# Peptides against a protein of PDB entry 6MBK: the designs that were tried, part 15

Target 1, 240 residues: chain A of PDB entry 6MBK
Amino acid sequence: GFEMVNFKEEGFGLRATRDIKAEELFLWVPRKLLMTVESAKNSVLGPLYSQDRILQAMGNIALAFHLLCERASPNSFWQPYIQTLPSEYDTPLYFEEDEVRYLQSTQAIHDVFSQYKNTARQYAYFYKVIQTHPHANKLPLKDSFTYEDYRWAVSSVMTRQNQIPTEDGSRVTLALIPLWDMCNHTNGLITTGYNLEDDRCECVALQDFRAGEQIYIFYGTRSNAEFVIHSGFFFDNNSH

## One batch from the design tools (peptide; aimed at target 1 I61 Q122 R160 Q161)

Design b1_p23_1_s3 (made by RFdiffusion4, then SolubleMPNN; from b1_p23_1, 8 letters changed)
Fold by OpenDDE base, seed 3:
Structure b1_p23_1_s3 (fold): chain B 240 residues (1-240), chain A 23 residues (1-23)
Amino acid sequence: as target 1 above (240 residues)
Amino acid sequence: SVDDFRLDGIPREIPLFSEILAR
């Protein structure tokens, strides 16, 4: 009922191929297709994950390394998804000097500087781990782990990470949701939830969409500054 | 500190689908 399209000003998004009614379940993604902390643990990263306290404590960093390992793996199940991800982001880690200066007026400058500092420290730590840890020797990123790689991976996770229930519903975990995260944002209500019985993310239409129209969803309420910092989005007419 | 490893970016909370239907 939809297709990926490159829109003139909005970049890639989803377009309806048929009429979709409001509240219609038009998109679902089974757990098996998600990139999660659990899938990271079950991947080639698993042995290193089991030995590194930071990877264990920081699920978002585990996802970042999961992305890097899968990107470097030609036969990765997630190659089609990874290829749809931006090569660069509109997040602070990619800002030029003028863009940083603009954020000084938004009281976000301290968060930006903190992000720069933290990301650099994380990279330095994991560079050493990858070079010296025995379980890192067979990682596909062993000989190709640059700051640019890390910046991309953490920015991908920062902009796209979701909190979902575990399989048994007893806890929460972090996940990237392929295909679903291609939807562009609009104001409205949350229309995405997790179905534990079928073990899948489900998205219902926010409104009626006619065949040929772009499908928008609501990702949550944030200010423009928060969108820039956390999601890489910027909307001139954002009323939040 | 562990704070040095904080990655900014607030995860989106995906509720149970049943909670959405209750709205």
Scores: peptide ipSAE 0.299, ipTM 0.769, DockQ to the pose 0.834
OpenDDE base, seeds 1, 2, 4, 5: peptide ipSAE 0.184, 0.201, 0.067, 0.293; ipTM 0.606, 0.603, 0.627, 0.764; seed 4 fails the geometry check

Design b1_p23_1_s4 (made by RFdiffusion4, then SolubleMPNN; from b1_p23_1, 9 letters changed)
Fold by OpenDDE base, seed 2:
Structure b1_p23_1_s4 (fold): chain B 240 residues (1-240), chain A 23 residues (1-23)
Amino acid sequence: as target 1 above (240 residues)
Amino acid sequence: SVEDFRLDGIPREIPLFSEILAR
């Protein structure tokens, strides 16, 4: 019912290959296809995860390292997904001096400075961990872990991370949702949920889409500043 | 502290699909 397309100005997105009706379940992603904290624990990162308190406490950082490890692994199942991710982001960690100056007039400036400080501290910490910890020896990023790598990974997670239920529904975990997160954003209502019985993310159409039209979804209510910080989106006439 | 390692980025909350249908 859809295909991946590189759209002008918007980059990668999904295009309908047939007419899709509003509220039609057109897209689902099984848990086995998700990049989760659990899949990170079950990967080559698992031994280090089990020994590092920061990775254990910070699921988003665990996802960032999982993403880096899989990117550095030629045979990774997620290579096709990773190749669709932006190489750079319109987020604070990529801001130029003029963009930072602009944000000084906004409430976002504190968050920007926090991101800079925290990301630098995290990189310094994990650089040492990767170089010295015994369980880091088999990580594919051991000999290539730059700030740019880390900046990209955390920005990917910040813009794409989702909170989903665990398999038993008793807790929540963090996940990247391949294929689904290729949809570009529009104003509307949340049309994505998790189906525990089938153990998959399910997305119903926000509106009618004709064959050949780009499929948009609503990722949530945020201000432009919050979109820039957390999602990498900006809309001149954002209603929120 | 763990707060020193906080990544600013609010994850999207994916509700149970049953909750969407109830809206």
Scores: peptide ipSAE 0.335, ipTM 0.795, DockQ to the pose 0.855
OpenDDE base, seeds 1, 3, 4, 5: peptide ipSAE 0.222, 0.311, 0.329, 0.314; ipTM 0.615, 0.782, 0.792, 0.781

Design b1_p23_2 (made by RFdiffusion4)
Pose (drawn by RFdiffusion4):
Structure b1_p23_2 (pose): chain A 240 residues (1-240), chain P 23 residues (1-23)
Amino acid sequence: as target 1 above (240 residues)
Amino acid sequence: RRGKWSLTQEEVQEGIDEIIEMM
């Protein structure tokens, strides 16, 4: 019912190949396809996750290393997902100095600075950990772990991650949701929820989509400062 | 969700088809 298309404005997204009515359940993704903090713990990253206090406290960082470890694993279950991810992003981590300079004197620039400093600190910290700690000597990253790798990973996580209930429903965790996460944003209401009975992520149409029209979802009630810093885009006419 | 790709549209579609087969 959909195909991947490279749109000028939003980059790659989903386009309807048939008419899709509003409120139609048109997209579902089972839990097995998701990359989660739990799958990160049970992966080759597990030995380091158990020893490093930062990875234990910061599931978003855990997901970034999970993504990097699997990217460096030729036989990863998630290789189809990793090979279709973008190679670059428009998060401020990618901005030129003069592009960030336009934000001087604004409310938003402080968070740009924090993002930069946090990412650089994290890279330097984990570079040292991977090169020296025995619990990381079997990681794929010991051979090569560049700043570009880390920038890409944290950018992939911040622009695409989601909160889902745990398999039991009692807790929440962070996850990457393949296929569904290729939907771009428009104004509207959240129409994506997690179905604990079928154990899958389900998305109903936000609005009518005719064949040939791009399929959009509503990401959330975020400001443009949040969209730029954490999602890497500015949304014109953001009602929120 | 937005990003920049070094891949063609066909390559991205083939990868997505593999994901769909895994469902």
Fold by OpenDDE base, seed 4:
Structure b1_p23_2 (fold): chain B 240 residues (1-240), chain A 23 residues (1-23)
Amino acid sequence: as target 1 above (240 residues)
Amino acid sequence: RRGKWSLTQEEVQEGIDEIIEMM
């Protein structure tokens, strides 16, 4: 019911190939396809995760490393998903000097600098971990862990991470949701949930979409500053 | 979603198609 299309300013998005009605369940993604903190724990990263307090405390970083490990693994189950990801992002970690200057007059500049500083610090920390930790020896990124790699992974996770329930529904975890995360943002309501019975992410249509129209979702209530900082875009018609 | 791709639309779609096949 949809196809990938490059919407120039919005990047790749979903275009309807048929009419989709509001509230129609048009997209679902089983847990098995998700990149989660749990899948990270169950991967080659698992041994390191079990011994690194930062990976344990920061699920987004765990996902970033999971993403890097899987990207570096030619036979990874998630290669098809990783192929769909941007090679670069429009997040502050990719800002050119002029883009930083543009934000200097805003409160967002502090968040930009904080993000840059934090990411650099994390990279420096994990570089040492990867070089010295015994469980890092099995990581496919052992000899290829650059700041650019880390920047990409962190940005991928930052722009695409979602909260989902654990399999037992007892806790919330973080996940990357393939295919679904290609949807671009519009104003509206959250129309994505998790069906625990079927163990899948489910997305219902925010509105009627005609064949040939872009399928939008609502990313949640965020300020434009938050969208710039965390999602790499400014949303002109933001209702929040 | 927003970003910069080094891959073509066809290559991205291929990845999507593979994901769909796994659904």
Scores: peptide ipSAE 0.675, ipTM 0.967, DockQ to the pose 0.915
OpenDDE base, seeds 1, 2, 3, 5: peptide ipSAE 0.598, 0.628, 0.608, 0.611; ipTM 0.955, 0.961, 0.957, 0.958

Design b1_p23_2_s1 (made by RFdiffusion4, then SolubleMPNN; from b1_p23_2, 11 letters changed)
Fold by OpenDDE base, seed 4:
Structure b1_p23_2_s1 (fold): chain B 240 residues (1-240), chain A 23 residues (1-23)
Amino acid sequence: as target 1 above (240 residues)
Amino acid sequence: MHGKSSLSEEEIQAGVDKILAMM
């Protein structure tokens, strides 16, 4: 019911191949396809995760490392997904000097600087961990862990992380959701959820889409500043 | 999709197709 298309201004997005009605369940992704904190724990990263407090405390970092490990693994189950990810992002971690200067006039500058500092510190920390921790020896990224890699992974997670329920529904966890990431966002009503009975993410159409139209989804209310920082998107008419 | 891809539409679609085949 959809295809990937490179839209000039918006980059890659989903285009409807048929008419989709409002409230139609048009996209679902089973848990088995998700990259989650739990899948990270169950991966080659698991032993290190079990011994590193930061990985345990920060699910987003766990996902970033999971992403890097799987990217470096030729036989990874998630290779098809990872290969579809952008190589670069418009997140603050990729801002040029001029972009940073522009932001100096905004309240976002403090958050940008915080992200830079935090990311740099995290990289330095984990570089040492990867070099010295016994359980890091088995990681496929052992000999190839650069700041660029880390920046990419962190930015990937920052832009794509979703909160989903655990398998038992008792808690929330973080996930990267293949296919879901391919939709561009719009303002509107949240039409995304998790079906625990079928153990899948579900996206319901926000509106009618005709064949040939771009499909947009809405993840929730965010300020423009938060959107810029976390997703790289800016909506002039974001009244939320 | 947020970010800049170096991949072609065809390459991305091939990835999508693989994901779909796993579902």
Scores: peptide ipSAE 0.349, ipTM 0.886, DockQ to the pose 0.857
OpenDDE base, seeds 1, 2, 3, 5: peptide ipSAE 0.309, 0.315, 0.332, 0.348; ipTM 0.866, 0.869, 0.880, 0.885

Design b1_p23_2_s2 (made by RFdiffusion4, then SolubleMPNN; from b1_p23_2, 15 letters changed)
Fold by OpenDDE base, seed 5:
Structure b1_p23_2_s2 (fold): chain B 240 residues (1-240), chain A 23 residues (1-23)
Amino acid sequence: as target 1 above (240 residues)
Amino acid sequence: MHGISDKSEEEIREGVEKILEML
């Protein structure tokens, strides 16, 4: 087992409550607990999703809006997960003036500005959509949709989105994975996959962990400056 | 956990526990 712990330097993470062996399946998360593009389609966002081309084309934005709608819904199934999410991020969208000034001396500034401009444009677009689209009237965020909300949701998705198979395994979709995203990152091998037979995300231990040790996983290579999809999932080839 | 939280440890723990109950 594991428990959530606040590690002083690393923030919140998971700690082993028993000895865990390398390659041991210590964490699994059924599809039903994931926030996915499919769950977004099946939510209060569904009617708007079905009519907005950007939501349909950009699964990450669909997840961001799904996250916002569920956050604004007191009885949401995902409230426990949302409760675990950070309130802010260290992504470029949150950079202060001094951080931006520092980046001006680097080549990264172009990407940061591009991301910021794109996010602002998306916000402006969806603000108008939410105000004018008939299917937006029932959204819980109808009267409360700020740039800060959008920035948070986009950043949440950017840092946490993962590619998983669809239920039928025919294609990939995007998902936020509760509990899994609580683990802190270390360098190593990808030890997270999706088990289609059991329809769950599975995480096996990167190494032996003793009771009381922090559990680390390898998140893969991610950029804080860009929308990066976590590709650290192996699909069980048992479908061939 | 990637990100900055102003939430209490207890609030986050409660969320985790509730998720665990659904497993």
Scores: peptide ipSAE 0.670, ipTM 0.963, DockQ to the pose 0.624
OpenDDE base, seeds 1, 2, 3, 4: peptide ipSAE 0.600, 0.617, 0.658, 0.669; ipTM 0.954, 0.957, 0.962, 0.964

Design b1_p23_2_s3 (made by RFdiffusion4, then SolubleMPNN; from b1_p23_2, 13 letters changed)
Fold by OpenDDE base, seed 5:
Structure b1_p23_2_s3 (fold): chain B 240 residues (1-240), chain A 23 residues (1-23)
Amino acid sequence: as target 1 above (240 residues)
Amino acid sequence: MHGKSDKSEEEINEGVKKILEMM
């Protein structure tokens, strides 16, 4: 009941292909389609993950490397999802010189510089890891790991990471959620939850949408200056 | 969708179609 459309000012978003009612479950995404820390551990990255303390401690970085490994794999299960992802972002890592100069008069400049320095240090660390660690030898990015690749992956995760329950519901993990992350956002009620019984992400409509209208969702507040975990998930119940 | 794409609507929608087929 939806398609991707390039809206002039908003960029790409979902458009309804049929009428959708308020509170209707119009979108669900099974766990098997998600890119998670668990899927990273179960991928070609798994052996390296098991031995690198940073990958283990920082699930967002694990997702970034998982995304890069799958992007570099032509036959990856996630190629259809990766095909839908932006090529560039409006995160501070993509700011032009004029944008950075404009921010010099603001307190935000310190956060921007911190993010640049942190990302550069992470890249340098993992470049060395990829070159020297035995378990990195089979990674598809072994000979093609650039700062631009890392910047893209970090920004992809920064803008899209969500907390979801583990399969047994005992803990939370991080996930990238296909289709759901294509929606543009509006202010309103949280409309996304996780259904453990059906093992899927669920999104209900915040309002009526007619065929041909853009579908908006609300997942909570976010910042482009920091790694954001979307808070729009219900773990105890899926009441909206 | 947060971010800028260098792909066409057709290319992105082909990805969407494939994802939906995997459900």
Scores: peptide ipSAE 0.638, ipTM 0.960, DockQ to the pose 0.640
OpenDDE base, seeds 1, 2, 3, 4: peptide ipSAE 0.600, 0.563, 0.555, 0.632; ipTM 0.955, 0.932, 0.932, 0.959

Design b1_p23_2_s4 (made by RFdiffusion4, then SolubleMPNN; from b1_p23_2, 14 letters changed)
Fold by OpenDDE base, seed 4:
Structure b1_p23_2_s4 (fold): chain B 240 residues (1-240), chain A 23 residues (1-23)
Amino acid sequence: as target 1 above (240 residues)
Amino acid sequence: MPGKSSLSEEEIRAGVEKLLSMM
């Protein structure tokens, strides 16, 4: 029902290959395809995760490390997804000196500097962990863990992380959602949710799309999109 | 999608197709 296309202004997105009706379930992503905190725990990162308090406390960092480990693993299940990720981001961590100077006159500068400082501190911490922790010896990134790697992974997660239910639906966890990331976003009704019965992310069309049209989705804020677990699709006009 | 890819469209497409094949 859709194909990946490079749109001139918006970059990569999904284009309908057929007519899609409003409220039609056109895209779903099973949990098994997701990069989650749980999949991180179950990966080569698991032993380190079990012993590192920061990884345990900060699911986004766990995902960043999971992403780096899988990127460094030629046989990773997620290689096809990782290959679709940008190599660079327009996040504050990638701002050039001139961009930072421009922001110096704005309130945003404090947030930018905070992000830089936090990321640098995290990198320094984990560099030491990777060098010294016994369970880090098995990590494929052990011999290649640069700040650039970490910046990329953190930025990837920051821009793409989603909140989803745990397998039992009792809690919320973080996930990167393959294919989902390929959709460009529009403002409108949230038409995304998680189906616990089928254990998948679901996206219904917010409007009719004709064959050849770009498919837009709305799931709230790009970063930290919350899946409405219990109420299904909130069709409330959350004009955010 | 935000960000710049170093990969070609064809490589990205191939990745997507692989993902789809796993669903």
Scores: peptide ipSAE 0.247, ipTM 0.840, DockQ to the pose 0.567
OpenDDE base, seeds 1, 2, 3, 5: peptide ipSAE 0.152, 0.168, 0.170, 0.176; ipTM 0.764, 0.780, 0.791, 0.796

## One batch from the design tools (peptide; aimed at target 1 N60 Q122 Q161)

Design b1_p24_1 (made by RFdiffusion4)
Pose (drawn by RFdiffusion4):
Structure b1_p24_1 (pose): chain A 240 residues (1-240), chain P 24 residues (1-24)
Amino acid sequence: as target 1 above (240 residues)
Amino acid sequence: SEEDSLLEALQSSNYMKVTRDLLL
């Protein structure tokens, strides 16, 4: 019912190949396909996750390393997902100095500075951990772990991650949701939820989509400062 | 330590904020 298309404005997204009515359940993704903090713990990253206090406290950082470890694993279950991810992003981590300079004197620039400093500090910290700590000597990253790798990973996570209930429903965790996460954003209401009975992520159409029209979802009630810093885009006419 | 300072700084920020929502 849909195909991947490279749109000028939003980059790659989903386009309808048939008419899709509003409220139609048109997209579902089972849990098995998701990359989660739990799958990160049970992966080759597990030995380091159990020893490093930062990875235990910061599931978003855990997901970034999970993404990097699987990217460096030729036989990863998630290779189809990793190979279709973007190679670059428009998060401020990628901005030139003069591009950030336009934000001087604004409310938003402080968070740009924090993002930069946090990412650089994390990279340097984990570079040292991976090169020296025994619990990381079997990681794929020991051979090569560049700043570009880390910038890409945290950008992939911050622009795509989601909260979902745990498999039991009593807790929440962070996850990457393949296929569905290729939907771009428009104004509207959240129409994506997690179905605990079928154990899958389900998305109903936000609005009518005719064949040939791009399929959009509503990401959330976020400001443009949040969309630029954490999602890497500015949304014209953001009603929120 | 370096790890304590880094963890504190990360927890005290809106770093890598979730910008997508689902109906849980």
Fold by OpenDDE base, seed 2:
Structure b1_p24_1 (fold): chain B 240 residues (1-240), chain A 24 residues (1-24)
Amino acid sequence: as target 1 above (240 residues)
Amino acid sequence: SEEDSLLEALQSSNYMKVTRDLLL
């Protein structure tokens, strides 16, 4: 087993409660627990989704709005998950002037400015949509949709969005994977897949973990710039 | 339109890149 723990310096992560062997299937998350584009379409957001071209084209934005709608819903199934999410992020949308100035000497600066511009434009667009579109009237965002809300949701999705298959395996879609996304990053191999027969995400242990040790996963090949932009952290032993 | 311009900008960005890879 494992448990959620707030680690020093790393924030929330998973800790082993028993010895876990390498390649042991220790964690699985059924589709029904995931926040997906499909669950967004089946939620209160569904009618608006069906009418907005950007929501349809941009699954990450659909997830961001899904996250905001569920956060604003006291009885949401995902409240326990949402409560585990950071209130702020170390992503570019939260950078201070000094951090931006530092990045001016890096290859990431163009992407940082792009995120600023795009997020602002998205917010302006969807603010108008929420205020004027008939299918937005039932959204809990109708009377409270701030840039801070949107920045948080976009950053939450940016740092946690994953690609999974659709139920029939014919396409890929985007998902937030509760509990599993609490695993922090280490170098190694991808050890998470999707089992279509059982309709669940499955994670096997990257290595042996002793009881009391933090459980890490490998996020995949990313540059340090990509980690900053998409995950909000540097990885010292990154191979790229 | 503003919608088309925004959509084009979004589609040209790495905004859809996933944070964590899964074996598919």
Scores: peptide ipSAE 0.397, ipTM 0.873, DockQ to the pose 0.835
OpenDDE base, seeds 1, 3, 4, 5: peptide ipSAE 0.392, 0.389, 0.383, 0.404; ipTM 0.867, 0.864, 0.858, 0.869; seeds 1, 5 fail the geometry check

Design b1_p24_1_s1 (made by RFdiffusion4, then SolubleMPNN; from b1_p24_1 with S5E E8Q A9S Q11L V18I L23I)
Fold by OpenDDE base, seed 5:
Structure b1_p24_1_s1 (fold): chain B 240 residues (1-240), chain A 24 residues (1-24)
Amino acid sequence: as target 1 above (240 residues)
Amino acid sequence: SEEDELLQSLLSSNYMKITRDLIL
């Protein structure tokens, strides 16, 4: 019912291949296809995760390392998904000097500097961990862990991290949701939920989409500053 | 420790922003 398409201005998105009616369940993604903190724990990263308090406390960092490990694994189950991710982002970690200068007069500059500082500190810390920790020896990134790798992974997670329930529904966890996260943003209502009975993310159509139209979702209430800082885009028609 | 300092700094910086909302 849909296909991945590279749109000129928005990059990759989903396009309807048939008419989709409003509220139609057109997309679902089972838990087994998600990259989650749990899948990170169950991966080659698991032993290190179990010994590092920052990985344990910061699910987004765990996802970043999970993403890096899977990217470095040719036979990774998530290779098809990883190949759909941008190689670079329009988020602060990729800002050019002119973009930073433009934001200097705004409150957003503090978030930019915070991201720079935090990411650099994380990299320095984990570089040392990867070089010295016994459980890092089997990581596919052991001999290839650059700042460029790390900022890519952090930015990938930053722009795509979602909150879903744990398998038992008792808590919430973080996840990257393949295919679904290719939907670009529009104004509207949240139309994605998690079906615990079937253990899958379910997305219903926000509106009628004709064959050939791009399928949009509502990301949730966000300011333009939040979109710029965390998602790497500016939405002119933002209702918030 | 270095780990504690970094962790405290990261937790205080609101680094866990969710990008896309789901109904849970």
Scores: peptide ipSAE 0.464, ipTM 0.895, DockQ to the pose 0.836
OpenDDE base, seeds 1, 2, 3, 4: peptide ipSAE 0.113, 0.416, 0.410, 0.415; ipTM 0.684, 0.884, 0.884, 0.889

Design b1_p24_1_s2 (made by RFdiffusion4, then SolubleMPNN; from b1_p24_1 with S5E A9S Q11L D21S L23I)
Fold by OpenDDE base, seed 5:
Structure b1_p24_1_s2 (fold): chain B 240 residues (1-240), chain A 24 residues (1-24)
Amino acid sequence: as target 1 above (240 residues)
Amino acid sequence: SEEDELLESLLSSNYMKVTRSLIL
């Protein structure tokens, strides 16, 4: 068992409510609970998705719009998950001028500016689409689509997007994985897989966790620059 | 088109990085 807890430095994370042993399957998330490109296609966004080549080609943008549509839908199945997401991020799209100035001396600056440019261009494009496209009229965001909304959604996806297999296992798709993505990062090995037989994400414990301890996972091999750009934090014990 | 230009630009920018990894 585990519970969501707000930790002082890391923000929200998972805490063990009992002793969990290393390699114990303590967390699983069925496909039906995931926000995926497929669930986006099957949502109110589906008609627009079918007509917009950027949404079709860019699964992360499809997820961002899916997240915005579901956030704007009071009866969305994902409301409990969406409410756990940060309202703001420490990612480049939220950097203040001083933070950008600091990064000007680093290799990350190019990626930061790229994110700014790309996100702004995406917003401008989709603003026009939402205003003019017939299938956009049914979107709950039709009357309220701000850059702040888009920045938030893009940042949410950027910090939480994962690769999972399609239902038939033939391809890889993108997903947001509720509950699991609340685990904060530590050094180690990837301990999460997808069980196609049971059609669920499965996470085994990286180590023994005692009751009351925070449950960490290893996000994968990333540089500190990648953590800043994509996760909004530095990891001093990063072995990569 | 505006769509094609933007799409090309976005695809070239490696915007599809995954933050968390699973064993697939």
Scores: peptide ipSAE 0.311, ipTM 0.864, DockQ to the pose 0.826
OpenDDE base, seeds 1, 2, 3, 4: peptide ipSAE 0.279, 0.307, 0.300, 0.304; ipTM 0.850, 0.863, 0.862, 0.861; seed 2 fails the geometry check

Design b1_p24_1_s3 (made by RFdiffusion4, then SolubleMPNN; from b1_p24_1 with S5E A9S Q11L L23I)
Fold by OpenDDE base, seed 5:
Structure b1_p24_1_s3 (fold): chain B 240 residues (1-240), chain A 24 residues (1-24)
Amino acid sequence: as target 1 above (240 residues)
Amino acid sequence: SEEDELLESLLSSNYMKVTRDLIL
């Protein structure tokens, strides 16, 4: 019903291969295909996770390390997904001097500096952890953990992290949702939910999409500043 | 500790914002 396509301005997105009707369930992603905090705990990262308070407290950092470990694993189940991720992002950690200068006159500059500071501190901390912690020895990134790697992983998670229920539905957790996160943003209503009975993310069409049209979703209410800082794009027609 | 200081700093930031919303 759809295919991944590289659009000129928007990068990768989903294109309909047939007519899709509004409210049609056209896309679902089972939990087993998601990269979650739980899958991180169940991976090679698990032993380190169990002993590091920051990984335990910060699900997004756990996902970043999970992503790095899986990227460094040639036989990772998520390799097909990881290969669809950008190699670089238009988020603050990748800003050039001119972009930073432009934002100096805005409130966004504080968030930019915060991201720089926090990411640098995280990297320094985890670099030491990876070098010294016994449970880091089996990590595929043990011998190659650069700031560029960490910047990429943090940015990947920042631009793609979602909230889903835990398997038992008692709590919420963070997840990267392959295939679904390829949908670009448009104005509208949230059309994605989690079906606990079938244990999957379910996306219904926001509108009718004809064969050949790009399939958009509504990411939720966000300011343009939030889109720039957290998603790496500016949405001119933002209704927020 | 270094870990506690960093953790406190990170938890005080908006680092945990989700990009895409789902109906839960």
Scores: peptide ipSAE 0.430, ipTM 0.880, DockQ to the pose 0.844
OpenDDE base, seeds 1, 2, 3, 4: peptide ipSAE 0.401, 0.391, 0.390, 0.405; ipTM 0.877, 0.869, 0.873, 0.875; seeds 2, 4 fail the geometry check

